# Ledger of designs, part 231: peptides against a protein of PDB entry 6J54

Target 1, 223 residues: chain A of PDB entry 6J54
Amino acid sequence: NENLFASFIAPTMMGLPIVTLIIMFPSLLFPTPKRLINNRTISIQQWLIQLTSKQMMAIHNQKGQTWSLMLMSLIMFIGSTNILGLLPHSFTPTTQLSMNLGMAIPLWSATVFTGFRYKTKTSLAHFLPQGTPALLIPMLVIIETISLFIQPVALAVRLTANITAGHLLIHLIGGATLALLNINTMTAFITFTILILLTILEFAVALIQAYVFTLLVSLYLHD
Target 2, 42 residues: chain B of PDB entry 6J54
Amino acid sequence: QFQFTGIKKYFNSYTLTGRMNCVLATYGGIALLVLYFKLRSK

## One batch from the design tools (peptide; made by RFdiffusion4, then SolubleMPNN)

Design b2_p28_6_s3 (from b2_p28_6, 25 letters changed)
Fold by OpenDDE base, seed 4:
Parts: structure tokens; sequence; C-alpha cells
Structure b2_p28_6_s3 (fold): chain B 223 residues (1-223), chain C 42 residues (1-42), chain A 28 residues (1-28)
């Protein structure tokens, strides 16, 4: 069991953490366009960014669209890191809860703070659902307050759990496949097929989780 | 649609202002309770 | 103090309403 989790330990080289480099690496895959008509890769990237931006900002007014750059950068970062993490024997920074919390908490706090600053009345009203019986108001306000603070935790845990679970499965099945190569080649082939299917699924999950993470942040801002 | 009189005008769960006031009142109440327990402990 | 009294009155009214609802349910 410890050997399995060893793959999730932050990689170091000569005692220096290289996690920072790993985190920064995906940024190199998204260069800034310099021409009106760029190459196909950059064009596709820009198209995807625009598509996701339009989709996510559809629920926001003009003021909410100010967050478009940050939200798009977030989804690109999370998505790219998640996908790159699915490479064999690679380290995924988003599997680290600290990493996801480090992203979720500031963003959540920013959204909440922004809400209180510009929409104080509405933000305060969110602690009490409409139509609540008067006797339940104090209790419900407390519950809603707690719920608010659980949001960043849930956001981070959701992303971390999904990505981590996927990686664990990939590593386990991959290891099993390698072990079965010397025992039963037929079963190893079956296991390998499952591994491929799982990998494809995890690619989809990686993108979905990145989207959900960003979307929820956006929704918190909207609310 | 909603006609509130008296305290219900300011503290209700149907209007935005009412909800806000209820939240503020709740926080104030909690603060007072905490203060009460702190003073009681001394 | 006046606000607290008003809140108490509101609570009392809510309790009365709850009691009435319970009575109606009991009568059914």
Amino acid sequence: as target 1 above (223 residues)
Amino acid sequence: as target 2 above (42 residues)
Amino acid sequence: SSLLEKLRQKLLEEYKKLQEELEKKAAE
C-alpha cells in the first residue's frame, strides 16, 4: 500500500523539489499567439478557450465577465495538469490536496469577498433561504454559514479525489498487467485492455473535473 | 405580494431586506451568546 | 430591549401558529 502511494509523493531531485517545474510545465504548452492567423495548435486552443469562456460567462453579467481571464486560466491549468498527469509514471500535482486547496481557497475567498463587496444585501440574504419559517431562521443561518465554509473544501476534495482515484486505478492495473506478463499473458492482455479503457475514461474525467471546478467557482461568484 | 406589518416588515424570510436583517440579527444573537458565556465563565 | 421584545413577540406568534397547526393535525 505504501508503495502505491509512493507514486504520489512529490518528486524531488537532489533534495530540491521539482514540483514547481512540473506545475509550470503546462504553461509552456499554451504559448501566446503572435499572429493574426496562428498555427493549427494555437488556433484550436484559442477556439476552445473562447468556447468555454462563452459557456461559462453566459450566466454572468458584464461585471462577472471580468473574471473570465482568471477562470479560463484556471481551467486550462487544471485541465492540462490533469491530462499530463495521466502519462505513465508521471506525477500529477492536482492529486495533492494541498495543491487543490491552495487553488480553491483563494478563489473561493475572492468570490465570497467580491460578493460581499458589491452585492452585500444579496450575499447576506444567501444565509437565509427564502420562505424559511421564522423559528428556523437562527438554525438555518448557522447551517448556511457552515455550508459556505464547506464549499472550498468540497471543491478541492472533489477534484483531488477524482484525479487521485483515477491515477491509483491506472497504477494498480498497470502494475498488475506487468506482473501478469510473466504469469499469464492472456490475462495480462485483458488487463491491459482494461487499462487502456480506463485511461481514456480518466482523460475525460480530467477535463470534466477541471470544468466543474471552474464552473463551481464561477457559480459561487454569481450567487 | 407580501404585506408585512410591524416587526415582520423588517424581519421576514421573503424579502431581500428582511432576510438580510434576519441574518444580521442571528449573528448578533450569536455574538451576544458568546459574550454571555465568556462573562459567565469568569 | 424593545427590539428583543418584538422578537420575543414574533417567536410567540410563531409558536402559537405552530400549536394551531398541530391542533389541526390532531383533529384530523
Scores: peptide ipSAE 0.032, ipTM 0.622, DockQ to the pose 0.006
Fold by OpenDDE base, seed 3:
Structure b2_p28_6_s3 (fold): chain B 223 residues (1-223), chain C 42 residues (1-42), chain A 28 residues (1-28)
Amino acid sequence: as target 1 above (223 residues)
Amino acid sequence: as target 2 above (42 residues)
Amino acid sequence: SSLLEKLRQKLLEEYKKLQEELEKKAAE
């Protein structure tokens, strides 16, 4: 069990944590464009950013578009870290629940407080669905209040669970493939094929989870 | 379309103001209950 | 979020049905 989950332990080198470097590494993959017509890679990145930005800001008015930079940076960070985490024996910071909570809670609180500041009436009204019977109002308000506080937890756990599960599967299947290479080459080939398919799937999951995380934050802001 | 009179004008589940007031009333009630139990224990 | 919204809508519909039943019983 320890060997299986060793990849999820915070990596250290010479007793110093290198998690900070790992977290900052994805930033190097997205350099700031200097030319009007950039390289193909940068152009694709900009196109993807613009596409996702249009999707994220489509639900917001001009006031909500102020959050565009933060939301886009968030999705780029989560997406890049998730993709990098799919490498065998690599450490994904997003697999750490503490990191996801540390990221989700401030964003959630910011959205909630922003809602209370600028849309106080609407925000308070969200604790009571429209058309609720009078007798059920107190209980429903309590439930909605609890639901609000569960949002950051659900946001963090969803991201963590999906990325962690995928990462574990890649490691398990990869390890099984290596173990079977010396036992049965045919079976090892099958497991290797599964590993390839799983890796492709996890790439998609990584991007989807980054998008979902950012989208939910955006939706919480919109509400 | 909805015309409320009396207490229902301020406390209803259909209008934004009504829903807001209901939420505030609920929180106020909970706060009062907590305060009551706090004072009772002393 | 869509599933939660669907669940909320279902619960709301159930609450409305219960309220209608209670109103019918109260009217009797």
Scores: peptide ipSAE 0.193, ipTM 0.701, DockQ to the pose 0.008
Fold by OpenDDE base, seed 1:
Structure b2_p28_6_s3 (fold): chain B 223 residues (1-223), chain C 42 residues (1-42), chain A 28 residues (1-28)
Amino acid sequence: as target 1 above (223 residues)
Amino acid sequence: as target 2 above (42 residues)
Amino acid sequence: SSLLEKLRQKLLEEYKKLQEELEKKAAE
């Protein structure tokens, strides 16, 4: 149905793209600390950020830790947008493949470029696995090159597909629940319970996908 | 430890430098092929 | 990616076997 996909259409008001505002909205949920001991909410947020940063940066050397700020900001952004996307009939920017590609491609290119700039030998060597027979070298190099270019696409598609699928399911089940409220209250209650369980699942998926996205970017940087 | 002599020293899949050279050679070969076909088309 | 890596490893093993056979034939 057309109404089903209406939530996935980029919202505009009077021809002005409000998508930018939606994208920028999660940033307001993370205020900067002003005191040594902040409010409980801010303290919890900072604690979570510190925990995630420690976990992600544990696998990187000092040069890789330079990207910690960007990676943490990325995970917070994606995570927050994904969580906000769990609201029924809300527009989730991460459901848009263009947005995810717009994030994935620059980050991927930056990581590849950084690797090429500072570790040229190692980066070039990644196009050829160790122990490859001489006759397979040209073909394997081509395959590895193609694989490299598929990485950002896979990254974007994975995030988009997971979040979009979850969001779509929430909308479908939510709509079904509303439709069944006037038909069969018992069935509506069951579907509502499923909706609650699905929202909890999607909450976890949202966090996991944000983490995976950031982690993969980090791994591409490390490689 | 692998001891390579001659061309195998520079083009091998075991050493980092060898792998790099193989990759560069492959890209160079592809570039030459593209150039050849481009010149042939004209 | 894991499947591709497994495929690559299988191909590499097959080619290594072929190379070893060729080397044995050349040594004879």
Scores: peptide ipSAE 0.213, ipTM 0.708, DockQ to the pose 0.007
Fold by OpenDDE base, seed 2:
Structure b2_p28_6_s3 (fold): chain B 223 residues (1-223), chain C 42 residues (1-42), chain A 28 residues (1-28)
Amino acid sequence: as target 1 above (223 residues)
Amino acid sequence: as target 2 above (42 residues)
Amino acid sequence: SSLLEKLRQKLLEEYKKLQEELEKKAAE
C-alpha cells in the first residue's frame, strides 16, 4: 500500500519542491492572444473559453457576471491541471486535498461573505426553508448552518476524491499491464484496453469535476 | 397570501422577513445560552 | 442536497407523528 501512494507524494528535486513548477505549467498552455486572428490552437482555446463562459454566465444575472473572470480562471486552472495529471506517471496537484481546500475555502468564504453583504436578508432566510413547522425551526436552522459549513469541505473532498481515485486507478492498471507483459500477453492486452478506456473516461471526469467545482461556487454566490 | 397577526407576523417560515427573524432569534437564543453557561461557570 | 432533504423529510414525518399522537391523547 505504501507504494500505491508514492505517486501522490509531492515531487522534489535536490530538496526543492517542483510542485510549484507543475502547478504553473498549465499556464504556459494558454498564451494570451497577440493577433486579431490567432493560430488554430489559440483560436480553439478561445472558442472553448467563450463557450464555457457563456454557459457559466447564463446562470447569473449581471451582478453575478462580475465574477466571470475569476470563475473562468478557476475552471481553466482546475481543468488543465486535471487533464495534465492524467498523463502517465504524472503528478496532479489537484490530488492534494490541501490544494483543493486552499481553493475551495477562500472561494466559498468569499461567496458567502458577498452574499451577506449585498443580500443579507435573503442569505439569512436561507437558513430556514419555507414551510417549516414552527417547532422545527430552531433545529432546522442549526442543521442549515452546519450544512453551510460542510459545503466547502464537500466541494474540496469531491474534487480531490474523484481526481485521486481516477489517477490511482490509472497507475494501478498501468502498473499491472506492465507486469503482465512478461507473464501473459493476452491478459496484458485486455488490461491495456481497459486502461485506455479508463483514461478517456477520466478525461471527461476531469472536465466535469472542474465544471462542478466552479458551478457550485457560483451557485453559492447566489444562494 | 398568508395573513399573519401578532407574533406570527414577525416570526414565520413563509415570509422572507419572518424567516430572517426566526434565524436571528435562534442565533440569539443560542448566544444567550452560551453566555449563561459561561457566566454560571465563573 | 439529497441528504439534507432526507433529513428534512424525516423531521417532518416525526413532527406529523407527534401531532397525531397528541391528537389521540386529546381525544381520549
Scores: peptide ipSAE 0.212, ipTM 0.717, DockQ to the pose 0.007

Design b2_p28_6_s4 (from b2_p28_6, 26 letters changed)
Fold by OpenDDE base, seed 3:
Structure b2_p28_6_s4 (fold): chain B 223 residues (1-223), chain C 42 residues (1-42), chain A 28 residues (1-28)
Amino acid sequence: as target 1 above (223 residues)
Amino acid sequence: as target 2 above (42 residues)
Amino acid sequence: SEELEKLAKELEEQYRKLLEELERRALE
């Protein structure tokens, strides 16, 4: 229905897209620390960044750890935008497949290019799994090549689908709750409880999807 | 560890070099096929 | 996939060591 997907339309102001401003807004939520001991909010943010950075970069060598800044910025961006998208009647840029593809394709290509540049032999060998029967080698190489090109698409679609599905459920159940308020208060209360539980779940999904997106990019870099 | 002789030494699915060569050979074969069909149409 | 498999084996080994350490502590 058009009304169901109306919230996913890119917002404009006087014919000018304001999506750019919405995308830049999460950056304001992460101010640069200026003091040795900052307030609780900034301290928690720094702690989380350090913790996630330590975990994600643990699988990489020193040369791969150069990507730490980019990967952490990516997870912060996606995570913050996803969380902000759960606000009532808010537009989530990450629900747009074009945006996610715009992020996934360059990052994926960078990881693949980096792999070919520094580990050419190993990267080329990844197109053929170890222990493959000789007769299946040509077909399997083709399949693995196709699989490689599907990676950025799968990365973008996974994020988009999960966030979009969550938003749709929240809107549908929320709309049903509002409709039932004037019909049956008890049923409306039950649906409202489900809505709250679903919202909590979507908060978790938002963070997990941001983490998975960044993690997969990191894993592609690690090869 | 894996001692292969003959063509299997260079084209195998167990060694890193062998796997790389198999991939390159596959791409080369596909490229030649495409080139053949392209030249055939001319 | 090859590197992922290697990482998985390393993680399994670390998990095994952790379990052994926990068992040792539980017996003490």
Scores: peptide ipSAE 0.018, ipTM 0.610, DockQ to the pose 0.010
Fold by OpenDDE base, seed 2:
Structure b2_p28_6_s4 (fold): chain B 223 residues (1-223), chain C 42 residues (1-42), chain A 28 residues (1-28)
Amino acid sequence: as target 1 above (223 residues)
Amino acid sequence: as target 2 above (42 residues)
Amino acid sequence: SEELEKLAKELEEQYRKLLEELERRALE
């Protein structure tokens, strides 16, 4: 049904793409602190950012911690957009594969090139797993090379597929619930309960996917 | 730590340098093969 | 991956030490 995917079409108003505004909207939710003691909401946000920063950068050395700002901005952006996308009748930009590829490919390439630049020996050695039999070396090098190029695709597809699938399920079950209200109220109540549970689950998935995406990018940098 | 002698010292799957050399050798070999077939086709 | 390998080795070493301590206690 084409109508099922209509919610994933980029919205336009007056011939202008409002997708840009939707993408920029999450930035308004994270104001910069101007006071030593800010409002409760800002304080909680800062606290969460600090905790996530500590967790994400704990695996990195001092040089790797230089990427903390970029990685944290990425996780905040993806996380906020994913959560906002779970609102009823909302458009989630991260459901667009083009957007995720647009984020994944540059970040992946940056991490890989940074690795080759500063840790050339280690980066080259990663193409050959340790302890590989001599006869399998050429084949494994090729496989590992292919695996490297699949990484950005895997990152983008994983994020897109998970968020898109969740969004579709919410819409489908929501639509089914509305349809069943006039047919069987009891069944509609059951489906509505499932919808609520699924929505809660998708909130968790949204955050997890943002975290995994950022973490994997970070791990590719660290190697 | 592994102690290798001869060619195995430079091309092994256990040491960092050995792994690097193996990777470089593999890429070099592939590049040479591609060049060979390209030149042969002309 | 290099740091993960180091962490894995450290965890394995700690696990080995714990097993040795448990064995010692079991023999007593």
Scores: peptide ipSAE 0.019, ipTM 0.598, DockQ to the pose 0.008
Fold by OpenDDE base, seed 4:
Structure b2_p28_6_s4 (fold): chain B 223 residues (1-223), chain C 42 residues (1-42), chain A 28 residues (1-28)
Amino acid sequence: as target 1 above (223 residues)
Amino acid sequence: as target 2 above (42 residues)
Amino acid sequence: SEELEKLAKELEEQYRKLLEELERRALE
């Protein structure tokens, strides 16, 4: 078990945490455009950002669209970190629950607080669904309140669990492949093929989880 | 759309105001209950 | 939530119109 989770240990160099550098590294992959006609890479990035922005912010009013920059930055950060984490022998910060909680809790708090500040009546009313029988009102309000507090945890755990599980599976199958190279080459080849397919799947999962995380935050903001 | 009279006018599950009042009443009730049990323990 | 409510109202209106159309056709 120790060997399995060794890849998830926060990397250090000379006793200093290098995690900070790893977290900041994805930012270097998204340079700011400085020309009217940008290079192909920047153009693709901007195009992707615009598409995702239009899709995610379509459900929001004009006031909600103010959060577009933050939400897009969030999805870019999570997505880039997740993808980079799939590189061989790389460390994914998003596999750390603390990292995801650090992102989820403030964003959740901001959305909830914003709702209470500007839409107090609506926000309070969300604790009681429409058409609830009178006798069930107190219990349902309590349940909805609890549900609200579970949201940030659900966001963090979902992202962490999906990415971590994928990484673990890749490492396990990869290790098995290496072990089988000297035992049965044919079996090792099959396992390697599975590993490749799994890696492709994990790339998709990485992007999907980033999108879902950001989308849910956006939905919570929309209330 | 819904016409309520009496207490139902202020506490209902169909109107926004009614729902809000129900939530507030519930929180108030819970707070009072907690206070009651806390004082009872002393 | 407001937009969702608006959408719900719009859907309800569409359903109402659909029902009215069905009634009209049934009477013909």
Scores: peptide ipSAE 0.016, ipTM 0.586, DockQ to the pose 0.007
Fold by OpenDDE base, seed 1:
Structure b2_p28_6_s4 (fold): chain B 223 residues (1-223), chain C 42 residues (1-42), chain A 28 residues (1-28)
Amino acid sequence: as target 1 above (223 residues)
Amino acid sequence: as target 2 above (42 residues)
Amino acid sequence: SEELEKLAKELEEQYRKLLEELERRALE
């Protein structure tokens, strides 16, 4: 199945990792506005960013809103990379677990650290749900501690699994469609239709996963 | 709402401070256990 | 969760105050 996962292999050019360039590429799609009234594309982008920012940060207080820029950048990055990853035979960096872990763990740690720094009492209290019987306190605290450490893993795996699965399906169905073109045109057409529908679905999934990832990070920050 | 006296005042699962203290106590207990086993292994 | 609860309580309190104000104005 090497051919099936060939698209998930980190691309290199002459031994140089071009993954960095691929990761940095989405940043070029969001130019900084220089005018009060920008062109339509930039205006729409800014409007979307403002809308999403307002929606996400509305649940946070002033201290939580300090993270607005980071969270918005995160969602834009993940969203853009996920969408670009849906291109045929494209490499999606977010399919790499290492990348997602590398992104999730620092963010998680930052949120936890921020919680302990500014909301120490509340953060510590989160390890013990209210109303816990006295005999179950030690066990439950341990469980909650373990749960805390599982959060970044779950966050990374969720994003990786969803995007990877979608990308894999697109490639598989796409390959099947191409193979069926010479065998049965009718079945190939059906498969192609499924591919289109799946692609549309994956676009939505890409955006949703980006949002969920960012939202969960935000929720961990909010406590 | 809840009136606790004695040890329950500081170690309860209802108040914020009580919960915090319980968490700290549990971590402290674990640390002591680890320390005990570490010293025992020597 | 506790922060959300606190926020919810705060919002509820504000809503209660608003309702009281509205009732006061309605009685005038």
Scores: peptide ipSAE 0.025, ipTM 0.601, DockQ to the pose 0.008

Design b2_p28_7_s1 (from b2_p28_7, 20 letters changed)
Fold by OpenDDE base, seed 4:
Structure b2_p28_7_s1 (fold): chain B 223 residues (1-223), chain C 42 residues (1-42), chain A 28 residues (1-28)
Amino acid sequence: as target 1 above (223 residues)
Amino acid sequence: as target 2 above (42 residues)
Amino acid sequence: LFEEISLLFRYLSELLARLAALLQEALL
């Protein structure tokens, strides 16, 4: 149904893209702290950022910890956009593959290039797993190189597919509930219950996908 | 832990340097093959 | 519509299961 996918079309007003405003909107939810003891909401946000930062950057050395700001901003952006996208009649930029590729490719490239720059030997050695038979070395190196280039695509598609699938499911079940209201009220109630459970699940998925995306970027940085 | 002699010292799948050399050799070989096919097509 | 919903549920369940497995592997 084309009507189901209509919600995923980039919103425009008089030909002007509102997508830019939608992307910038989550930034308003995270104001910069101005006081030593801020509001409860800001304090909770900073606490969560600190916890996630410690968990993700614990794997990295001091050189890798320079990426903490970028990674934390990334998870906050993706997480906030995904959560806001679950609001009724809202548009999620992360459902667009172009958006996710726009984030994944530069970040992946940066991590790979930083790895080659500072750890050239280890990065090059990563293309060949330990203990490989001598005859299979060329083939395996080729496979690993291909695998490397698939990483940014997989990263973007994973996020896009999970968020998009959730939104589609919510819309489909929502449409089914409305259709069943005139047919059978009992079945409509059951489908509505499923819709509620699904929305709760999608909130969890939204956060998990943001975390996984950021974690994988961090992992690629660590090599 | 692993002691290699001769060519295996430089090209092995266990040591870091050996793995690096194997990767470089593989890329070099592929580059040479591509070059060979380009020259062959002419 | 029901067939599409069922397919989506299967897909979502598989994705969540795989994601959970990946997370467990990454955390362990």
Scores: peptide ipSAE 0.029, ipTM 0.690, DockQ to the pose 0.017
Fold by OpenDDE base, seed 1:
Structure b2_p28_7_s1 (fold): chain B 223 residues (1-223), chain C 42 residues (1-42), chain A 28 residues (1-28)
Amino acid sequence: as target 1 above (223 residues)
Amino acid sequence: as target 2 above (42 residues)
Amino acid sequence: LFEEISLLFRYLSELLARLAALLQEALL
């Protein structure tokens, strides 16, 4: 178990938490544009950010679009960290549930409080679905209230579980391929092919989970 | 769209205000129950 | 591999159970 989960231990150097530097590192990969016409890489990045921003903020009014910067920074952060986490022998901060909760809870609470602050009636009415039979109203309100509090937990666990499971699976299949190299080369080749397909899938999952995380936060804001 | 009279005017699951009132009533009822049990234990 | 995968699932299940328990404790 130690070997299996060793890659998920928060790294430290000389007793100092270098995890902070790891968290800050993805910000260096997204430099601010300095020219009207930037290089190809920055232009593509800005185009992607703008595309995702337009797509995500399309469901919001101007008040909701104020959150665009935060949500875009969030998706870029989670996405970049997840992608960087797929590097060999890398540490993915988003595999830590504490970090994901640290992101989920404040953002969720902010969205909920913003909803109650500006859309009090709609937010309160959201606890009761439309068309509910009268006898089921109290029970359903309670269930919906519980569901509300499960949202940040589900948000954090979904991200953590998907990324962590992907990393563990890559590790396990990778270890199996290495073990099978000296046993059966054909089977090792098959497992290696599966590993490649899995890594490609995990790249997609890394981006999708970042998007889903941000989208759900945005959706909770929209109510 | 919806014409409600009496108590259903204020407590219904179709209108926004009705749903809000139902939610508030539910929370109020729970609070009263908690208060009742708290006072009963004393 | 199967054992390790099973351990992974157990770990995830335990995490979910712990989170559920914490949620229940927080709600009750």
Scores: peptide ipSAE 0.042, ipTM 0.711, DockQ to the pose 0.024
Fold by OpenDDE base, seed 3:
Structure b2_p28_7_s1 (fold): chain B 223 residues (1-223), chain C 42 residues (1-42), chain A 28 residues (1-28)
Amino acid sequence: as target 1 above (223 residues)
Amino acid sequence: as target 2 above (42 residues)
Amino acid sequence: LFEEISLLFRYLSELLARLAALLQEALL
């Protein structure tokens, strides 16, 4: 059982944490374009960034579009770390709840404070949905206030749970496949096929979770 | 289209200002209740 | 829509967690 969760332990080298290096590594995979016509990899990356930027910032006005750089960097970071985490013996920082909370809480607070700064009336009005019966107003305001404070926690836990569950499932199916190699080759082949399909799914989940995380942050900013 | 008069003009769930005032009133009421219980215990 | 998507992901995560638990029990 301990070996199952060993992949989620923060890696250290000679007592020194290498988590910092792991977090910084994805930045090397996205070099800045230097030419008007770049190579295929950079062109695809830039195209994806432009596409996602257009989709996410379409809901925002010019003031909200100032956050484009931050949101795009966020999705690139989470997406790259999640994909790199699907490597056989890699460590994903996003499986750590502390990491995701460290991203979610500041971004959430920034969006909330930005809302109060520029749209104070609208932000205060969000604590009460329109058309609410008068008798339910006090209770609903309390519920909406609690809901607001749950947002960063839900955002972090969602990302952590989805990525962790995916990794755990890959490890379990992989372990089962290895155990069945000497017991039943046919069954081992079936489990291996499931493992391949699962890994493909987890690649998609890795990207989707990055997108959803960033999208929700953007949605909170829009309010 | 909503023609609110009197107290409903300032405290309604349909207008932006009305919703804001309702939220502020709710927070103010909660704060007063907390203050009352705190002063009552002392 | 986003709430529905979040619920879907939560359901999938729970399903995957249950499958993982079953596989763990089968492996041990």
Scores: peptide ipSAE 0.030, ipTM 0.679, DockQ to the pose 0.022
Fold by OpenDDE base, seed 2:
Structure b2_p28_7_s1 (fold): chain B 223 residues (1-223), chain C 42 residues (1-42), chain A 28 residues (1-28)
Amino acid sequence: as target 1 above (223 residues)
Amino acid sequence: as target 2 above (42 residues)
Amino acid sequence: LFEEISLLFRYLSELLARLAALLQEALL
C-alpha cells in the first residue's frame, strides 16, 4: 500500500526540493514568439491559445476580459502539468491538494472580491435565486452562502481527486500487468490493453480538468 | 412587470434590489440572533 | 451562473461517457 502512494511524494534531491524545477519546467515548453511567422510548434501553440481564449472570454465583457491573461496562463499551466504527469515515472504537482488549494483560494477570493467591489448589488442578490418563495428565503440564503464558501474547496478537490485517481489507477493496473506477465500472459495482455485505453482516457481527463478548473474560475468572476 | 407594494416592494425574490434586501435582512437577522445569545450567555 | 455550470458539467459528463464507450468498444 505504501508503494502505491510513493509516486505522490514530493521528490527531493539531497534535501532540496526538485518540485520547484518540475513546476517551472512546463514554462519552457511555451516560449514567447519573437517573429511574425514562428516555428510550426509555436504557431500551433499560439493558435490553440487564441482559440481557447476566445472560448473562455466570450462570456465576459470588457472588464472581465482583463482576466484573460490570468485565466489563460492558468489553463496552460494546469494543462501542461497534467499532461506531463502522464509520462512514465513523472511527478505531477497538481496531484498535491496543497498546490491546487493554493491556486483555487486566491483566484476564487479575487473573483468574489471583484464581484463585490464592482457589482455589489448583483453579487449580494446572487445569494437568493429569483422566484424563491418568501418562506424559504432565509434558508436558501444560508445554503447559498455555504455553497459559495465550498466553491474553492470543490475546485481544488475536483482537480486533485481526478488527477490522483487516474494516476493511481494507471500505477495499479501497470503493476498488475507486470505481475501477471509471469503468471498468465494472456490475462496480462488483456490488462495491458486496458491500461492503454485508460492512459488515453487520462490524457483527455487531464485536459478537461484543466479546462474545468479555469472555466469555473471565470464563471465565478462573471457571477 | 411585477408591481409590488408595501413591504414586498423592498423584500422580494424577483427584483435585484429586493433580493439584495432579503439577503441583507437574513444576515442582519442572524447577526442579531448571535448577538442576543451572546448577551444572554453573559 | 448555475445554469451555465450545469450545462458545462452536462457537456463534461457526455464527453466522459463517449470516452467510456470508446474504451468499452476497444476492450471488446
Scores: peptide ipSAE 0.030, ipTM 0.687, DockQ to the pose 0.019

